# Peptides against a protein of PDB entry 9IZ0, part 263

Target 1, 345 residues: chain A of PDB entry 9IZ0
Amino acid sequence: ITCLGSNGHTYKQLVKGGNDDLRQDAVMEQVFEQVNGFLRSYRKTSQRNLSMRTYKVIPLALKTGVIEWVQDTIPLGEYLDSAHKVYHPKEWSLSTCRKLIAEKQMEDLETRLKVYDLVCRHYRPVFRHFFLESYADPVQWFTTQTNYARSTAVASVLGHVLGLGDRHGQNILIDKTSGEVIHIDLGIAFEQGKKLPVPECVPFRLTRDVVDGMGITGVEGVFRRCMEFTLETLRREEDSLLSVLEVLRYDPLFSWLISPLRRMKKQKMQLENFNQPESGNITTDASRDPKIQRNNVSGESEAERAILKVRQKLSSTLSVEASVGELIRIAQDPSYLALMFCGWS

## One batch from the design tools (peptide; made by RFdiffusion4, then SolubleMPNN)

Design b2_p24_8_s2 (from b2_p24_8, 14 letters changed)
Fold by OpenDDE base, seed 1:
Structure b2_p24_8_s2 (fold): chain B 345 residues (1-345), chain A 24 residues (1-24)
Amino acid sequence: as target 1 above (345 residues)
Amino acid sequence: EVAEKLEKKKKELEALLKELVEKL
């Protein structure tokens, strides 16, 4: 839908009709706006205009809403797939890489690391070319690459702290005007990504292409420092952030757990991206519902555990620099990336 | 010679960019 705003601007809006509860996205966007308030109030983050890019989500019903369509964006994964074909036409296809990783998904870590290394050698980073292609002016190039590194740093810290999952290349948009990242599909939060069929083991997405977009300094420069300033701000505003999350504890519409339906949908999407459309009616007879004992862990006990985990991530036991250093290390560790659905790009 | 001059200039630009990044 295209809506004319009261300001005379036309906004494209995506009407999502489906089984996805847009309330989760809307609530997470509200948390991001509060965090953006903290980032604006703190000198080190305000001077750098650090923010989590937000989008307007208007839930119209339990499963229907209007999402502000972020104009002039491209999914990171769409750009990367196209750019790899252009810059490395002799390398493996994304489908070949996915297949090889999937075929070894049940193997030991050593075997998975060998396959990950092999995939990495046949699918090289290209994301630096986004900035070189899109911004011919050196000032625009530098500005947009800096904005990318800054926005990625904020999103990485905040994504870790809030335990955002499902951070694949289709859920990360790049703003083609600013170079900033926009995270979408926020319904896997509070470490619920660890409950996916392919458990998320990284704190945020810091794959080789995500790093390649930061330019020659990689993680060592704007990105690291902006992570440090963001984490310092969130530690300073810990009580304010926890108070925002405590309000969500009492929202009866907020789900602290991934729904079984959403888990199954994400599982199917992960599996379908591995199969070429061989027209085999695999009637997955869903009749063997494993009795997942609904341990009636009250929604309150899950909220309490989630808030406690946020507090633990904001702990001042380690310095900001040490904490960020460890997060960057883990996010780039091949031993974790080899376990991911798409850890090579 | 030309390759060495280019590599030297690249390293100079990388150092200047790093310094500029350190100020941001």
Scores: peptide ipSAE 0.021, ipTM 0.501, DockQ to the pose 0.012
Fold by OpenDDE base, seed 2:
Structure b2_p24_8_s2 (fold): chain B 345 residues (1-345), chain A 24 residues (1-24)
Amino acid sequence: as target 1 above (345 residues)
Amino acid sequence: EVAEKLEKKKKELEALLKELVEKL
């Protein structure tokens, strides 16, 4: 839809309908705006214009809402699929890679690592080409690649701290004007990604293509340093951040748990990507939304566990450098990436 | 041809990046 703003500007908006509770997205965007306030208050982060890119979410009902259409964006996964076909036309298809990883999902770590390595050798990184193709001017190229590394660093720290899940290439947009990343579909937070059919084992997405987009320095230089400055800011603002999250504890509309419907939708999307025949209509008559009496007791206990886990991630027990170093190590570790649905790109 | 232009541009940009990273 297209809306006229009170400022006289025309805004394109996407109406989402379905099984996605946009209230979760709206709450996470509000948390990001508060964090952006913290990032603006500190010299180390403000001098670099560090921010989490946000978008407006207006929930209209339990399953419907309006999201801001982020213009001039492309999903990371869409770019990577197209670019891989251009730059590596003799390599394996994304569907072939996905199939091989899934066929080994129940195997031991050694077998999964061998298949992951095999997939990696037949599906090479291409994301550097986004910047090389999109920006003719060297200054604009360098600026946008730097903005990408900075934006990815902020999103990686904040995504880890808040336990953002489902960070696949369709849920990460690239702004073609700035090179910044925009994270969408925020309804898997507080480590609920570990409750997916394929559990999330990495703190954030730092796959080979995500790193290839950073250019020659990879994770070193801009990315690492911006992660450190972001984590330093979040540690300083721990009490402020926890206070924002405590407000959500009392929001009866917020869900600290992954929706069963969202879990089922994610399971279907995972199965469809494998060309597995439609296992027949489990018409689980989802028309009976059991009034999941959100046992208030279960919601409060999950909120408390989530807040405690945020506090633990902000702990000053390790230096900022050591904490960031460990996060980068884990996010790139083949032993974790081989366990992921799409850890190779 | 397009690949060679991209690889040449890549090398020039690689050198510029190295110089810029050394200055940050």
Scores: peptide ipSAE 0.023, ipTM 0.604, DockQ to the pose 0.015
Fold by OpenDDE base, seed 3:
Formats: sequence, C-alpha cells, structure tokens
Structure b2_p24_8_s2 (fold): chain B 345 residues (1-345), chain A 24 residues (1-24)
Amino acid sequence: as target 1 above (345 residues)
Amino acid sequence: EVAEKLEKKKKELEALLKELVEKL
C-alpha cells in the first residue's frame, strides 16, 4: 500500500499476512529503539552515529501486520549471488557449494572442515565490489564502506547480546544509499537459533563476504573499534537493558521459544536440499495441539534463562577488548562455520 | 604510464584512507 503522510511525503508500506508472527519483530524493533537511545547518550557511540537500523512494524493480529517498506535496499544474499557470477564466473555455483556442505552434514568435524575449505577455495568473497561499483566518488565510497562497518559492528554486538538467529543473507538488507545493514525477520532471538535442525554455533554473521565489505582493514579497523564502543555502552546500560527485557517477560504476546511452524519450515527447507523423497505422513494436524495453555509456566522459565544469558554476555569479567576479540575469533572460526547450515557460508 | 600513475595514486589513497580509519 502507499500512504500520503501529513508532511506531504508518500510512504510505501507492506501488508504482511500468513504464518509469520510480526509481534516478535515489533518487540525486537522496540528493544533496538531503546538501545539506540543508549548509543545516542554515550559520547563514544554518539560521535560515530552508531545505531541499529530499524524499520516500522505494526502487528494487527497474530499473523497479520503492516511493515514499513525499506526503500533502496537489496538483500545481501541476492547481491552476493549476482556478484559471484560476474566476478568469478569460472568458480563453483552457490548451489554446488551448498550441495557439497549438505552432503557432509552428518560427517565428522575433520571431514566437514575439509569440505568447507574446498568450498572456500572455489567460492571467493566479492562483497567489496558492492562499494566499488555503487560509489564512483572516493568520498562516497569511503563514507558508505565506513557506515557498513559501523552498522555491522552494532548489529553484531546487539545480535550476540540478544541471541539473534537466522542471520542468513536474505534476512540482512544493504541500504544502497548509506551502505548500512538492516536486519529483518527477527523471530529467532534469545539463542533459539541453537534449537534449529542445524544449530547456530556463531555469535553473529561474520562470513568472508561480510568481512570483504569492510575493505582493506577487514575486522581490525572501524568494525572492531565500533564493536568495542557498542559493548562498552551496553555494559554501562545493563540495568536499563535488563529492565526493558523484564517488561517482555510479562508480555503474554511475546514468545521466548521458536515457533513450531518456523522450525518445521526450516526442517522442510533442509529436507528439500537433501533430495530426500517426502515421506508423506507428517500430517501433524497443528490445529488441535492443546500446548497453548502449557506455555505460560515454560515461558517464564525460558524468559528467566534468556535474561540470565543476556546478563552473562554483559559481564565485565573480561575487558571489552578481550570480549570483542573472542567474539570476532569465534564468528570467523572455520571449526564453527563448517558446522553451520549449508546456506550460511 | 597512465595506468602506473593511476595505480600509484590508488595506493597513496589507500594508505591515506588507512591512516584516516586509524584516527576514526
């Protein structure tokens, strides 16, 4: 739909209906708006205009809402698939790489590492070309690449702290005007990504292409420093952040658990990648599971565990620099990345 | 000649950008 604002500007909006719960997205966007308040109040983050990019979500019902249409964006995965074909036309296709990783999903770590290394040698990073192609002016190129590194740093820290999952290339938009990242589809939070059929083992997405977009300095430039300043701000505002999350503990509309529907969709997408014939007999009549009433007592215990895990991630036991250093190390470690879903790399 | 001058300017710009990034 297209709406005319009271300011005379025209805004495009997406009406979303179906099986997706927009309430989780709306709640996570509200948490990001509060965190953006903390980032604006602290000198080191405010001077760099550090923020999590947000989008407007208005839930209308359990499965219906209005989403702000983010103009001038492209999904990271869409750009990368196109750019790999242009810059590396003699390398393996993304489908070939995904197939090889999927075929070894049940094998040992050593075998999975060998396949991951082989795929990496035949599918090289290209995301630096986004900035080189899109910005002919050197000042615009530098500004947008810096904005990308800054926004990725904020999203990485916040995504780790809140335990955001499902950070695949279709759930990360690139703003073609600013170079900033926009995270969408926030329905997997508080480490529920570890409950996927292929568990998420990394704190945030820091794949070779995500790093290639940071330019020559990679993670050791703007990205690392902006992660440090962001984590320093979140540690200072720990009580404020925990108070925001405690409000969600008492929200009967917020689900601390991954939806069974989303888990089933992810399981189906994995089975399709294995070319296994549909064993046609999972007629789970999802209409009659009386578990909706059992969710309150289990939900409180999951909320408590989630808040305790956030507090643990904000712990000052390690320096900010040591904590960020370890997060960057784990997020890039082949021993974790080789265990991820075939669509992650 | 023109290509070498462009590549030299590119390296000089990359070095200046690296120094600017270290100060940001």
Scores: peptide ipSAE 0.021, ipTM 0.538, DockQ to the pose 0.013
Fold by OpenDDE base, seed 4:
Structure b2_p24_8_s2 (fold): chain B 345 residues (1-345), chain A 24 residues (1-24)
Amino acid sequence: as target 1 above (345 residues)
Amino acid sequence: EVAEKLEKKKKELEALLKELVEKL
């Protein structure tokens, strides 16, 4: 829809209707606004203008709402599919790569690593071309690539700490003006991505194309340093962040668990993207009414467990540098990426 | 032609970036 603002400007808005709970997106955006307050108050993060890019979400009912349309953006996955066809027209299609990974989904790690390596050799990174083609001036190119690395670092730390899932290329937007990333569809949080049919095993998305967008330094330099400064800020503000999450523990509208309907929808989308036949053993465990998971006792125990995991991720047992180093290692490890849905791009 | 112009510009920008990264 297009809305006329009180300032006389027209704004595009996306009306989302259906089984997606926009209340989770609205709550996560409020958490990001609080974290952006912490990033602005700390010298090391404020000097670099570190922030999580946010968008406005207005929940209208339990399953409907209005999302702000982020102007001048493109989905990362849409850009990568188009750019790969231009820069590597003789390489495999994304559909061919998905099929080969899916055909080996039930095989051992060694077989899955061989297929992942084979796919990687026939589907090379292209995301550096976004910056090279969009920005004619060298200063604008360097500035936007730096903004991309900075925003990706903030989103990676927050995504790990809050356990954000479903970070596929359609849920990550690129701002064409600034080069910053914008994360959308925030309804899989607190490690509920591990409960998907293809479990999410990485802390955040750091695939070969995500790294290629950082330029010649890759993860070394701007990205690593900005992850360290972000994690240092979150460790400093641990009690403030946990206090925000404790308020959400008592919100009867917030779901700490992935809904059975959302899990089934994601399962169907994964099967369709792999051209896998519907394995007729979608046991609709119809006995799991999504109302039964809203029993206060189960919700409270899962909220407590989620807050405990956030506290554990903010632990100072390891240095900031050691913690960030391990997160970057795991996020790029072929032994994890070979197990993922589209872990090669 | 467009691809060759882009690849030339890419090499020039990668060289400038290497100099900038060595100064940071």
Scores: peptide ipSAE 0.023, ipTM 0.616, DockQ to the pose 0.016

Design b2_p24_8_s3 (from b2_p24_8, 15 letters changed)
Fold by OpenDDE base, seed 2:
Structure b2_p24_8_s3 (fold): chain B 345 residues (1-345), chain A 24 residues (1-24)
Amino acid sequence: as target 1 above (345 residues)
Amino acid sequence: DVAKRQEELKKKEEEFLKELIEKL
């Protein structure tokens, strides 16, 4: 839909209907706006313009809403698949890599590590080429790559703290103008990604291509430092952040649990990725709405558990540097990445 | 073609890094 604003500007809006719980996205975007307030108030984060990029979500009903059109963006996964074919045309296809990982999904860790390493040798990183190809000026190149590293650092800390799941390459947009990342499809939060058919075991997405986009310093430059400043800000504002999450405890529209429909959709996508390429219009016949008997008692206990887990992640038991160092280590560990749906790119 | 494009991009990165160092 294209809307004419009162200012005479035309705004593109995407109307989504069906199985997308846009209420979860809208609530998570509100949490990000509050966190952006904390990042603007703290000198170390404000001086670097650190923010989680947000987009406007207007839920009209449980399954219907309007999403702001994010202009000049591309899904990370779309760019990487296209760029890999261009820069490494003799390497394996993404479908071949997915198939080999999936065929070994039920095998032991040693077998999965061997297949992951083999896939990594035949699918090399390319994301640095996004910045090198998109910008003719070295200052613009460096600025956009820096903005990418900064925004990825904020999203990584915040994604870890809030337990954001489903951070695959189609749910991460790249802004072609700023180089910043935009996280979409936020309906898997508070570690509910661990309840997926393929459990998520990394704190955030820090795959080889995500690192390749940071340039020659990789994680040891702007990224690590911006993670540290972001975590320092969130630890300082712990009570403020927890107060925002306590409001969600009483939101009758918010779900602290993964939607059964979303779990089934992801399970179906994981199963369909065994057989055929992306072009299937999933006309899921939505006719059986299982009446989610929200046992209110189960919702409150899961909210309390989620808030406790956020508090534990904000613990000052370790230094900011030690905590960030461990998060970066785990997020890059082959022993975790080999267990993921797409840990190689 | 691809190898040449990769070498051109590597050279562009080296040139950009050099120009940035010269501006610092």
Scores: peptide ipSAE 0.250, ipTM 0.851, DockQ to the pose 0.015
Fold by OpenDDE base, seed 4:
Structure b2_p24_8_s3 (fold): chain B 345 residues (1-345), chain A 24 residues (1-24)
Amino acid sequence: as target 1 above (345 residues)
Amino acid sequence: DVAKRQEELKKKEEEFLKELIEKL
């Protein structure tokens, strides 16, 4: 829809309807605004304008709402598919890569690593071309690439700490004007991505194309340093962040667990988008699986476990540099990326 | 030609980096 604002400007709005619970997205955006407050208050993050890019979510009902359509954006996955066809027209298609990974999903790690390496050799990174093609001025190019690396660093730390899942290329938008990343569809948080049919094994998305967009310095430039400053800020504001999450423990509309319906919807979308073979037992009516009923740990006990995991991720047992170094290592490890639906780009 | 376009983009990156270094 298009809305006319009181300022005379027209705003495009996306109406999500059906089975999408926008309440969880709205709550996560509120958490991001609180974190953006901490990032603005701390000198090291404020001097770099570090923020999680947010968007306005207005839940109209439990399954319906208006999302501010982020203008001048493109999904990362849409850009990468288009650019890869232009720059590498003789390499494998995204559908071919997805098929080969899916065919080996039930195999051992060694077999999955061999297929992942093969896919990587036939699907090279292209995301650096976004910045080189979009900007004619060197200062604009450098500024937008820097904004991308900064924005990705903040999103990576927050994504890890809050356990954000479902960070595929369609749920990450690139702002064409600023180079910033915008994370959408925030309904999988607090490590509930590990409960998906293909478990998420990485702390955040740091695939070869995500790194290629950082330019010549890759992860060792602006990205690493901005992750360190972001994590230092979150460790300093641990009690404030935990207090924000404790308020959500008492919100009866907030789900700390992935709903069976959302899991089924994500499973269906994964099958459709990733050409996964239909495991012939999808006809198990997840409404009737008595095992799903037995692990109704009270939503309170799940909230407590989620908050404890956030506290553990903010632990000062390791230095900020050591913690960030380990997160970057795990996020780029082929042994984890080979387990993902799209770990190669 | 894809190879020509990649080489043009590489030259553009080298030129941009050179201009940025000259401004520091």
Scores: peptide ipSAE 0.165, ipTM 0.808, DockQ to the pose 0.014
Fold by OpenDDE base, seed 5:
Structure b2_p24_8_s3 (fold): chain B 345 residues (1-345), chain A 24 residues (1-24)
Amino acid sequence: as target 1 above (345 residues)
Amino acid sequence: DVAKRQEELKKKEEEFLKELIEKL
């Protein structure tokens, strides 16, 4: 929908109706705006314009809201699939890679590592080409690649600290103008990604294509340093961040647990993405409200456990450099990536 | 065609890096 603002400007708005709880996204965007306040307050982060890119979410009802349309964006996964077909037309299709990984999902780690390595050899990174093709000027190219590395670093630290899940290539948008990443569909947080049918076991998405977009330095230089400065800022603002999260403990509308419906939707999407190449808008006509008994796991106990995990992730037991080094190591470890739904790209 | 496009992009990266180094 296009809305005319009171200022005379036209804004494109996405009206979502149906089973998407936009309140989870709206709350996470509010947390990101608070974190952006912390990042602006410190010299090391403010001088680099470090921020989590946000978008406006206005929940209108339980299942209806208005989302700001993020203009000039592309889903990372959409770019990567198209670019891979162009740059590596003799390599395996994304569907072939997905199938091989899924066929081995129940096998041992050694078998899964062998299949992951095989997939990696037949599906090479391409994301560097986004920056090289999109910009004609060297300064624009370097600036946008730098902005990508910076925004990915901020999103990686926040994604780890807040335990953001479901960080697949369709939930990560690339801004074609700035090179910045925009994370969408934020309703899997506080380690609830570990409850998915394919458990998430990496702290954030740092796949080979995510690294390839950082250019010749990869994770070294801009990305690593921006992760360090972001984590340093979050450690300094630990009490402020925990206070923001404590307000959510008392929000009766915020769910610290993955909804059974969302879990089932993700399970279906994972299964269907193996059988057909349809980027189809699956309007699941789930007009049947199953009386999903909210298991009365006290929302308070799950909130307390989530806040405790955030505090543990902000611990100063290790240096910022050591903590970031370990996060980067784990996020790139084949032993974790081989267990993921799409760890190769 | 694809190999040529990859080589052109590699050359573009090398040219861009060179121009950036010359501006520092």
Scores: peptide ipSAE 0.234, ipTM 0.840, DockQ to the pose 0.015
Fold by OpenDDE base, seed 3:
Order: structure tokens, then sequence, then C-alpha cells
Structure b2_p24_8_s3 (fold): chain B 345 residues (1-345), chain A 24 residues (1-24)
């Protein structure tokens, strides 16, 4: 739809209908707007224009809403699949890599690491080519690559602190004009991704292609420094951030629990990304409801635990540099990346 | 040739970095 704003500007908007709880996305965007306020208040972050890119979400009903249409964007995963076919036409397909990782999903860590390394050798990074090919001017190239590294750093710190899950290549948009990342489908927050059958083990997405987009310095430059400045700002604003999250504790529109339906949808998407449709009618009789002990975890007890986890992540027990160093190490650790659905790109 | 294109892109990156250093 196209809406005329009170300012006389026309805004293109996407009406999304279906099983997506846009209320959680809307709440997370509000948290990011508050965090962007904190980032503007401090000299070190303000001078670098550090921000989380936001998009407007207006929930209209339980499963329907209006989303701002982010123009001139591409999903990271869509670019990477297309670019990999161009730059590495003799390497394995994304589907082959996914199949091999899936076939070993139930194996031990040693076997999964061997398969992950094998996949990595046959699926090389390409994301640097986005910046080198999209920008003909050196200043535009450097500016956009810098904006990418900065926005990825902010999103990585926020992703860790707020426990954002499901940050796969289809949930990360690249702005073709600015080089900035835009995180979409914010349906898993406050470490609820750790409750999935395949738990999210990394603090944020820092795969080989995410790093390749940072250029020659990789993580050792703009990215690391911008993570440090972002975390320094969030530690200073801990009480302000926790106060924002306490308001969300009492928001009846915010769910601190992953809904059983959303969990099943994510499980099904995880399984379908591994199952090529071989034409076999495997009626997997979904009637075996595993007796997941409904620990009567009140939504309030989950909110309290989530806020305590945020406070713990903002702890000054370690320096900013040590904390960022450990986060970068964990996010790049093959022992975690080998456990992901797509940790190789 | 993909290898030639990758080498041309690497040279372009090196040139761009050089031009940026000369402007700073």
Amino acid sequence: as target 1 above (345 residues)
Amino acid sequence: DVAKRQEELKKKEEEFLKELIEKL
C-alpha cells in the first residue's frame, strides 16, 4: 500500500498477513529507537553516527500489520547465493552444503566440525564483492563498507545484549545505498532462540561472509572499535535500558515466551531447509507431542530472567575490550558455527 | 574468466585504498 503522510510525502508500506507476530517486531524497534537515543547522547558513538537501522512496524491484529517497505535493499543470503554462483561456479551449491550439514546434525561435535570444514572449503566467501562491484568511486566504496562494519557492530552488540535470535542471511537486509545492515523478523528476542531444538549458540552472526564484507581489516578495525563504543554506551545507560525493558515487562502485547506455534513454525522451517522435497509422502505423524514438561514458567518469571540476563551482559566485570574480544571469538568459533544451520556463509 | 575478475577486483581494492590514504 502507499500512504500519504501528514508531511505530504508518500510512503510505500508492506501489508503482512499470516502467522507472524508483528507485535514483537514493533516492540524491538521501539527498544532500538531508545538505544539510538543513547548512541546519539555519547560523543564516541555520535561522532561515528552509530545506530541500529530501524523500520516502522504497526501491528493491526494478532497476525496482521503494516511494515515500512525498506527500498533499495537485498537480503544478505540472497546476495550471497547469487554472488557465490558467479564467483565460485565450480564450488558446491548452497543446497548441497545444507544437505551435508543436515545429514550430520545428530552426530558428535567432531564429525560436525569435519563436515563444516569440508563445506567451508567448497563454499568460499564472496561478500567483499558487493562493495567492490556496487561502488565505482573510492570514497563511496569506503563509506559504504565503513557503514556496513559500523551497522554490523551495533547490531552485533544489540543482538547479544537483547538476545536476538534467528539472525540468518534472510533476516539481514543490506541497504544498497548506504551499505548498512537492517535486521528484520525480530520474532526471537531475550535468548528465546536457545529454547529451539537446535539452539542458537552464537551471540550474533559473524560468519565468514559477514567478515568478508568488512574488507581487508576484517573484524580488526572499524567493526571491533564500533562494538567497543556501542557496548561502552550501553553499560553507561544500563539503568535507562533496564527501565525501558521493565516497561515491556508489563506490556500485554509483548510475549516473553516463544509461542508453541512459532516454535513449531521455526522447527518446520529448520527441517524444510534441510529436506529437499523428495517426492516421498512421509506423513510424519506429528501426533507425538513430546511431553515437554510445561514448566509453569509464568511470563513474568521469564521477563525477570531476561532482564537479569541483560544486566549480566552489561556487567563491568570485564573491560569493554575484553568483553568485545570474547564475543568476537565466540561468534567466529567453528565449534559453535558447525552447530548452526548455515554457519559457513 | 572468474579468476581474472577477482584479480581485477583485488587491484581495484588496492587502488581505492591507495587513493584514500593519499587523500587523508
Scores: peptide ipSAE 0.217, ipTM 0.836, DockQ to the pose 0.014

